# Designs tried in a protein design run: peptides against a protein of PDB entry 5TUV. Part 37

Target 1, 107 residues: chain A of PDB entry 5TUV
Amino acid sequence: KEVIDRLRYLKAEIEDLELKERELDQQKLWLQQSIKNVMDDSINNRFSYVTHEDICNCFNGDTLLAIQAPSGTQLEVPIPEMGQNGQKKYQINLKSHSGPIHVLLIN
Target 2, 107 residues: chain B of PDB entry 5TUV
Amino acid sequence: AQECQNLEVERQRRLERIKQKQSQLQELILQQIAFKNLVQRNRHAEQQASRPPPPNSVIHLPFIIVNTSKKTVIDCSISNDKFEYLFNFDNTFEIHDDIEVLKRMGM

## One batch from the design tools (peptide; made by RFdiffusion4, then SolubleMPNN)

Design b1_p12_1_s3 (from b1_p12_1, 4 letters changed)
Fold by OpenDDE base, seed 4:
Structure b1_p12_1_s3 (fold): chain B 107 residues (1-107), chain C 107 residues (1-107), chain A 12 residues (1-12)
Amino acid sequence: as target 1 above (107 residues)
Amino acid sequence: as target 2 above (107 residues)
Amino acid sequence: MKIKYGETFTLP
């Protein structure tokens, strides 16, 4: 009896959790679309920028590169490997198929 | 009973997934708020200045930021059409998306 | 999101 009651309780709770999960999934989709719509708005797009000062304030004392590339551009960061001189190689590979990549040196 | 144990494990898995989805949803909400705040800031700033910022003084979304030490030597190889970039660093670096930058800016 | 070594991403 106790086991049966526990089983019923767990099944009912799982059903409620399934509903909650579906609700969250729908909310995510809605919010993603909302964000896209807001960002694609012509007025919002006009003002969707940061300044050099903004970036510098976020990364004090470092060299900063800003990468602007077309949608679909591939960014690869290989695992660092030892070079011939015993120095590790740190690399970034960018490949675009739809247009030129733009890189800005901020510092 | 084994069935009760199985359902309890399932319940816990679902609870964890829901928690993760709630966190992801909250991040999306924050992204939307950050973007709206950015747009509002820039719009107000341009209204005060009565002009847009110089074209080379801002970084339009979307973008990626590469952060490295000032001592890091950066070598860049660019294809003729600028579709491919190869960056070589003699030290470690970090890569941040625009969302993270907006968070750091306090948007 | 912080991008780590060994990863490949598609930019939006």
Scores: peptide ipSAE 0.461, ipTM 0.895, DockQ to the pose 0.816
Fold by OpenDDE base, seed 3:
Structure b1_p12_1_s3 (fold): chain B 107 residues (1-107), chain C 107 residues (1-107), chain A 12 residues (1-12)
Amino acid sequence: as target 1 above (107 residues)
Amino acid sequence: as target 2 above (107 residues)
Amino acid sequence: MKIKYGETFTLP
């Protein structure tokens, strides 16, 4: 009897969780579209930028590169491997198919 | 007993997914707020200055930031059409999206 | 978002 009661409880709870998950999925989709609409607005787009100072303040003391590339650009970060001289290789590969990539040295 | 165990595993799996989705939703909300705050800041700043910032002084969204130590040596190879970039670092680096930058800015 | 080694990211 205890097992049967536990089974019934679990099934009912899982059903409730399914409903909750679907609700969250819909909320996510709505919010994503909302964000897109806000960012695509002409006025918002005009002012959607950060300054060099903003970036420097976020990463004090570091060398900083800013990458701007077309949508769909692939950014690959291979697992570091040992180089010919015994030094690990740390790499970033960028590949665009639709337009040029822009990289800026911030500091 | 086995059925009960299976359902308990499923229940836990769903609970974890819901938790993750709730977290993701909160992040999206913060993104939208941060973006709106950024736009408002920039609009106000330009109004006070009565002009837009110099083109080379700002980084328009979307962007990616790569940060590494000041001691890190960076080599860059660029294709003729600037569609491909290869960066080599002699040490570790971090990559951050514009969302994280806005967070660090306190937006 | 933190991009980790071994990953490929598609820029938005």
Scores: peptide ipSAE 0.456, ipTM 0.894, DockQ to the pose 0.832
Fold by OpenDDE base, seed 1:
Structure b1_p12_1_s3 (fold): chain B 107 residues (1-107), chain C 107 residues (1-107), chain A 12 residues (1-12)
Amino acid sequence: as target 1 above (107 residues)
Amino acid sequence: as target 2 above (107 residues)
Amino acid sequence: MKIKYGETFTLP
């Protein structure tokens, strides 16, 4: 009887947790849409930028590349492998299917 | 009972998943706040200056940042249509999205 | 989000 009661309790709790999880999923979806709407607003879009100073302050002393690419662009960062010269190759591959890619040297 | 133990394990898994989703939701909220703060900052700055920033001084969202040492040699191969970029580095690099940059900016 | 070696991403 004790085991049966425990099982019933656990099953009920799991059902409640399932409902909570679905609620969170819906909230996430709503918030994602909200963010999209805010970013797509014409006024917000006009002012959605950072300065070179902003970036430099985040990465002091580094060489910085800013990459802007169309939605859906594929970015591949292969695992570094030994090249023919015995040095590791560090690479970034970008492939767009819908438009040009823009790269800016910041520092 | 084995069934009771199985349900307890499932309960714990669901609780952990819910916790993760709650954390992700909080991150989305922070992203939205950061973006709104960025827009507000830029609007205020342009209002005070009575002019937009120079075109080459800003980076419009969305973007990604590649940072590497100033000593790193970077080679870039670009397709004619700029749909494909191949970067070669002689040393390690890091890639950051615009969300992370906004966080580092304190937005 | 930090991108790591060996990963392929689709930009938003």
Scores: peptide ipSAE 0.448, ipTM 0.894, DockQ to the pose 0.831
Fold by OpenDDE base, seed 2:
Structure b1_p12_1_s3 (fold): chain B 107 residues (1-107), chain C 107 residues (1-107), chain A 12 residues (1-12)
Amino acid sequence: as target 1 above (107 residues)
Amino acid sequence: as target 2 above (107 residues)
Amino acid sequence: MKIKYGETFTLP
């Protein structure tokens, strides 16, 4: 009897959790669409930028590359392997299929 | 008893997923707020300056930032059409998206 | 988001 009651309770709770999870999924989709709409707004888009100073302040003392690429661009960071000179190769591969890539050096 | 245990495991798994989804939702909210704050900042700054910033002085969203030591040597190979980039570093680097930058800016 | 070595990411 106790086991049966526990089973019934757990099943009911799981059903409630399923509903909650679906609600969260819907909220996520709604918010993602909201963000997209806000960013795609012409006025917001005009002012959607950061300055070189902003970037430098976030990463003090480092060399920085700012990369702008079209949506869908593939960014690959292979696992470092030993090169011919005996040093590990640290690489970034970018491949765009829709337009040119723009790179800015910031220091 | 075994069925109860199985359902308890499932319950716990679902609770954890819900927690993760709630956290992700909060992050999206923060992203939206950060973006709105960025736009407001830039609008106000341009109004006070009575001019937009020079085109090459700002980085428009979306973008990514590659961060590495000032001592790191960076080589870049670019395809003729600028659709493909290969970066070679002689040391480690980090990659950050624009969301991370906005967070570091305190937006 | 930090991209790790060995990862392939599609830019939004």
Scores: peptide ipSAE 0.457, ipTM 0.893, DockQ to the pose 0.838

Design b1_p12_2_s1 (from b1_p12_2, 4 letters changed)
Fold by OpenDDE base, seed 2:
Structure b1_p12_2_s1 (fold): chain B 107 residues (1-107), chain C 107 residues (1-107), chain A 12 residues (1-12)
Amino acid sequence: as target 1 above (107 residues)
Amino acid sequence: as target 2 above (107 residues)
Amino acid sequence: MYTSNEAFSFTL
């Protein structure tokens, strides 16, 4: 009796958790779409930028590159491999499908 | 007994996954708030200055920040249409997305 | 944060 009752209780709880998880998944999708809509608004888009000062205040005095690219741009970093000179090659590959990429040297 | 234990493990797994999803939702909310605060800041700043910032003085979203040593040699290959970029570094680098930057800015 | 030592990809 006790084991059967425990099994029934656990199964019912798991069903409730499944419903909760699906609710959270729906909320995530809604929120992601909301963010997209806010960013795509013409007025918000006009003011969706940071300054050189903003970036400098966030990072130490190393070399800082700011790379602006259209939404949907794919970024890839491969596994570092040895180059011809024996130095490891560290790479960033960027591919945009909707517009040009812009690079700024900050520091 | 064994079936109860299996369901308890499953229950715990689901609870943890739900907790993670709740945290992710909170992060998305914070991202939306940060973006709205950024837009508000910039709108106010441009009103006070009575002009927009120069085009090359700001970084428009979406963007990434690449951070590397001052000693790092950076080579960049660009496609004719500027849709493809290949960066080569002779040393390690870090990449930070615009979301992280907004967090560091306190938005 | 992403580091150059591990392969990764994402979309802007």
Scores: peptide ipSAE 0.543, ipTM 0.900, DockQ to the pose 0.951
Fold by OpenDDE base, seed 4:
Structure b1_p12_2_s1 (fold): chain B 107 residues (1-107), chain C 107 residues (1-107), chain A 12 residues (1-12)
Amino acid sequence: as target 1 above (107 residues)
Amino acid sequence: as target 2 above (107 residues)
Amino acid sequence: MYTSNEAFSFTL
C-alpha cells in the first residue's frame, strides 16, 4: 500500500536522476571539448600566458619556480623517502612527449 | 520494506553524485571564462603596448608553479633525451597548477 | 594545490 506507492515514486525519481546524470555527463564532454578548442585556437594560444608580475602577486615570500611544458606532460610526485643522511627527499618527476620543458625562476 | 530503504539509499547516492558533477561542470565553466579573460587582457595589453612581451617575461600555458622555502636546495636532473626531468628538493614544496593561478589572479 | 608530502600524479 504505502510501501508500494513509495517504491513506485522512488523508482520514477531514480529514473529521472539517471537522465539528469547522463545530461551532465554530456555537458561535461561538450564543455571539455569547447575548452580544448578555445585553447588550441592560434590566436588564443598566442595570448595564453601569465607574467612574472601575475605570479608574484599570487605568491609571497618563497622561491617560485615556473615549469612550462607541452600539454600532455606527465607529472609525478612520489612519497617522500628518507635519504641516507636521514634527510627526507622530495621529488618531482616530469615526462614530456612532445617538446621541451622550460623552468623559470620567478623571484 | 528493505527494498524501499535500498532505493532511498540509491536515490541519495545519485543525488550526491549529481551534485558533484554539477560542481565539476561549474569549475569547467569558470576555467573557460578565466582563460578567455586572460586572453582578452593580454590582447588588450599588447595592443596598448603595440608589441608583444619579451619572450622570457611571460609563462605560457600549460604550466605549474612550485613554491618552496628560500632555503630549499633544488637540484634538477635532465635525461639524455631531454624529455624527462627530475627535481630534487631538500625541503617541502607546494605545486599550483595554471588553473589555480588564474583563479588567484581573479580571471 | 598539491604538497610534497603526498604522492600524486597529473598531466599538464
Scores: peptide ipSAE 0.551, ipTM 0.903, DockQ to the pose 0.956
Fold by OpenDDE base, seed 5:
Structure b1_p12_2_s1 (fold): chain B 107 residues (1-107), chain C 107 residues (1-107), chain A 12 residues (1-12)
Amino acid sequence: as target 1 above (107 residues)
Amino acid sequence: as target 2 above (107 residues)
Amino acid sequence: MYTSNEAFSFTL
């Protein structure tokens, strides 16, 4: 029946799509590793920075904090909740495992 | 048949995931290009200046930029080893990762 | 871009 043929076709197509998705997953992993390798290169690492001017050109009018931390540092922002004083709490939690965190005031 | 409909939904779901993954790969490629351009820019700039920039004048990758109102009060608690940071804000903030910053810089 | 309005986490 037409339904049986359609089922067979759809199953085959889904199988092909699964292969394509796995291919993309692998490519992502390879590219992520490539980026890591490029960034970890000693020469590239030496020049892997932005200036205060760069940041100021990207943002205007507000307080800007630059937070530099080692790769793998975890950042967490909780849901803003009302504090005991009736004010919402806005927080950033940072946890590094491999080195110190450095904070710079840009403006 | 219900089974055909289920498979068609699954097929569409997979197609959408594949499309999303393709876009993510493109973004990763752009990230790598942006980083290489950044390194090249900085290397050239230091060659022209015949010196590296002062250590506190630049922000090394990886970093984030926190943007908040100039009126926002920021409190920061730091662990003894500077591996853990807790920022408290009395108002809303935005966080921009280094990837976004490089994009804004036109890298 | 991330905002303080929603809970989120990521790794640098």
Scores: peptide ipSAE 0.558, ipTM 0.903, DockQ to the pose 0.968
Fold by OpenDDE base, seed 1:
Structure b1_p12_2_s1 (fold): chain B 107 residues (1-107), chain C 107 residues (1-107), chain A 12 residues (1-12)
Amino acid sequence: as target 1 above (107 residues)
Amino acid sequence: as target 2 above (107 residues)
Amino acid sequence: MYTSNEAFSFTL
């Protein structure tokens, strides 16, 4: 009886947790859509930028490239491979589908 | 019983996933707040200056920051498809997304 | 933060 009761209790709790997890999944989707709506607002979009000073304050004196691209642009970094000269190749691949990519040297 | 133990393990696994999802939601909320704060800052700054910033002095979202040594040689190639970019580096680099930058800015 | 030593991909 005790084991059966414990099993029933655990099963019921797991079902409740499944419902909670689905609720959180829905909340995530709603929040993501909310963020998108806020960012896509014309006024917000006009002011959605950082300055060179902002970037310089966040990073020390190495070479800093800022790459601005349309939302939905795909970025890929492959596993470094050996080049013909025996040196590793480090690469960034960018693929935009909706507009130009802009590159700025910050530092 | 073994079945009871199995369900207890599953229960704990689900609780952990729920905790992770709650944390992810909190991060999304912080991202939205950071963006709103950025917009507010920029609106106020432009109001005080009575002009927008110079066009090449700002980086519009979405963007990434590439950080590499000052000694790193960077080559950029644009494919026949003008939307595809290839960056080649002769040394290692780091990439930071705009979300991380906003965090570092204290937004 | 991402580093050049490992393969990764994401969407802006």
Scores: peptide ipSAE 0.558, ipTM 0.903, DockQ to the pose 0.947

Design b1_p12_2_s2 (from b1_p12_2, 5 letters changed)
Fold by OpenDDE base, seed 2:
Structure b1_p12_2_s2 (fold): chain B 107 residues (1-107), chain C 107 residues (1-107), chain A 12 residues (1-12)
Amino acid sequence: as target 1 above (107 residues)
Amino acid sequence: as target 2 above (107 residues)
Amino acid sequence: SYSSNEGFSFTL
């Protein structure tokens, strides 16, 4: 009796949670599209930048490179492996499909 | 009952996924707010200066920041069209996306 | 943040 009632309750709750999860998934898609639309707006795009000072204020003590690339650019960092001289290889691979990549040394 | 226990585990799993998705939505909202604040800041700054910043003095979104030691040697191979880049480092580095930078800027 | 010690990939 109690077990049957508990099972019925749990099944009903899980069904409600499934609906909630799907709602959140839709909200995520909507918000992602909203962000894209905001960033693609011509006026917003014109002012979508940071300065060298902004970057320097966020980081200190190291060499900083800024890499600007078109949206959709693929970035890959392989797992470090031993090189020819026995040194681990630390690499960044970038591939753009829509425009040039720009690199700036910040400090 | 075993079935009751199984459903309780499933319920808990779903609750955790929902919590994670809610957190992800909040992050997306913050990203959108940060971007809008950035645009507003830059528009105001350019209005006050009565001119845009020099082209090479700013970093347009999307971008990444590479942080490495001052002693790290960096080599870069570039395609003639600048669509493909290969960076080689003789030591470790960290990458930060533009979203993290905007957070650090307090946007 | 992402560390060079771990393999990863993403799209800008």
Scores: peptide ipSAE 0.621, ipTM 0.905, DockQ to the pose 0.962
Fold by OpenDDE base, seed 3:
Formats: C-alpha cells, structure tokens, sequence
Structure b1_p12_2_s2 (fold): chain B 107 residues (1-107), chain C 107 residues (1-107), chain A 12 residues (1-12)
C-alpha cells in the first residue's frame, strides 16, 4: 500500500539525514580546531586586537565598557531579580582561572 | 498510520538540526576569516607605523563589549587578584562578543 | 548580542 511505501521512504530518508548530520558534526570539530590553531599562533596572537576607534565606530551614544579576559573566563548574567530596593538587579559575573581580567572604558 | 506520523516528526526534527548545524558552520567560517583579516590589518598598520600601538590603546581578544545607557550607574567589585569581577547595573545592558564586533568592523 | 533581560552564560 501507499502507507508501506511511505514508511520505506521515510526510513531511508532518515538514515540519509543521520549520515549528513554526522558529517556536519565532524566538519564543525575540524573547523573549531583550525580556529584554535590560528588564534594560538604566536604571530596571530600578537596582532589579535581591536582599537578604541574600532569600537567607537561600531557603537555610539552610550557607555561602552571593554572587558578583556583570558580564554576560558566564565561569564554569567543572571536573570534579573528584584533587589533590596525593589529595583531589578542587572549583573555580570566574571571568573577567570588563568589570568587577570582587564576592564577599559572606551568613551 | 501512526508510525508514518512519528517518522515524519523525526524527519522534520533532523532536518531542523541539520539546518542549524549548517548555519553554525557558516558562522565559524566567517569567524576565522574575520580573525585573519584583523591580524592582517594590524600587522600592516604596525609595519607602516614602525611601532606597536600603546599597550592601553588596544583591546586584545578575547573580549566583550558592554553597552548601556549613559545614565546607567555601574558598580564594580574586583577580587584582589583581579580574577573575579562583579558588575552591578541599575539598568539594562547589552553584551557584544568579539565575534560580533569583528562583523560590525567589516572584517 | 546578549540582553541583560535574559539570563545567560558563556565562556570567553
């Protein structure tokens, strides 16, 4: 019947999709490693920076903070909750494990 | 049949995952390209200037940009070793990662 | 971009 044929078709398609998904997973892993290698290169690392001008050109009108931290630094922004004065708390928590964090006021 | 419906749901789920993974892969490619372009730009600029930029004039990767209203009051608590930071804002803010900044820079 | 209105976390 048509139902049987549809079942066969769907099963075959799902199998093909599984293969495609695994292929994409592998490609992602390889690309991630490639990016890491490029960024960890000593020459690339030396030149891996932006300027204040770069940031100012991307943003305008507001207070801009730049937070530079070592790779692996954990950033947490909790869901805003009511504070002591009934005001919502907006927070950033940063935890570095490998080195100091540096904060810059851009404007 | 119910089995056909189940497989069709599964097929659609896999198709969506594949689409998401393809998008993520494209973003990683763009990240790598942007980083390489950044390095090339900076290397050329320093060669022309015959010196590196002042240490406090640049923001090294990885970094984030915090954008908030000029009216926002920001309090910062820093650990003695500068490994832990707590920022408190009295209003909303936005965070932009270095990847987004590079995109905005046209890298 | 990430908004402070929603809780989130990531690693640099």
Amino acid sequence: as target 1 above (107 residues)
Amino acid sequence: as target 2 above (107 residues)
Amino acid sequence: SYSSNEGFSFTL
Scores: peptide ipSAE 0.632, ipTM 0.906, DockQ to the pose 0.960
Fold by OpenDDE base, seed 1:
Structure b1_p12_2_s2 (fold): chain B 107 residues (1-107), chain C 107 residues (1-107), chain A 12 residues (1-12)
Amino acid sequence: as target 1 above (107 residues)
Amino acid sequence: as target 2 above (107 residues)
Amino acid sequence: SYSSNEGFSFTL
């Protein structure tokens, strides 16, 4: 009797949790679309930038490269492997489909 | 008893997924807020200066920041036919996305 | 942060 009651309770709770999870999934999709809309707005897009000073304030002591590319550009960093000269290969592969890639030396 | 235990495990699994989804949703909210704050800052700055910043002084979103030692040699190869960029480094590097940069900026 | 010591990929 107590086991049956516990089973009923757990099943009901799991159903409630399933509904909650679906609610969160919908909220995530809505927010992702909202972010996209905000970023795609012409006025917001015009002002969607950071300065060299901004970057320098966030990092220090090393060489900083800024790489700007169109949304949708694919970035790949392979697992470092030994090259022909016995040196490990540290690489960044970028593939853009919709526009140019810009590279800036910050410091 | 065994059925109750199975359902309790499932309940806990769902609770953890919900917690993770709530955290991810919060991160998206923070991203949107940071972006809006960035846009507002830049609009105000340009209003005060009565002109846009020089084109090579800003980095437009989306972007990444590559951080490496000042001793690191960097080579860049471009394949126009495939819209591909290959960066070669003779030493290790770190990549930071624009979301992380905005966080570091306090946006 | 992403380290060059790990293989990874993402879309901008």
Scores: peptide ipSAE 0.629, ipTM 0.907, DockQ to the pose 0.954
Fold by OpenDDE base, seed 4:
Structure b1_p12_2_s2 (fold): chain B 107 residues (1-107), chain C 107 residues (1-107), chain A 12 residues (1-12)
Amino acid sequence: as target 1 above (107 residues)
Amino acid sequence: as target 2 above (107 residues)
Amino acid sequence: SYSSNEGFSFTL
């Protein structure tokens, strides 16, 4: 009886958790679409930028590059390997499909 | 009973997945809020200045920030139809996405 | 944050 009752309780709880998980999945999809719509809005897009000062306030000391590219641009950083001269290679590969890439030196 | 134990394991697994989904949803909410705050800040700033910022003084979303030593040598190559970019560094670097930058800005 | 010492990729 106690085992049966525990089984019933666990099954009912799992069912509730399944519903909760589906709810969260739907909320995620809705919010992702909402974010996309907000960012694609012409007015919001006009004001979707940061300044050099903003970046300098977030980071200090070293060289800072800002790379701006269209949404959908692919970025790849390979695992560092030894070069021909014995120096490790550190690389960034970018592939843009819809527009230019802009590079800015911040400091 | 073995069945109860199996269901308890499943229950715990589902609870952990739900927790992860809740965390991911929270991050999306924060991203949307941060973006809206950024837009609001910039709109207000431009209203006060009665003009937009100079074109080369801002970094438009989406972007990344590359942080490297002041001694690092950086080479950039553009290949093919100028859709592919290769950055070569002679030392290590870090990349930060625009979402992280907005967080650091306190948006 | 992403380190150059680790291979990674993502889309902007």
Scores: peptide ipSAE 0.630, ipTM 0.907, DockQ to the pose 0.952

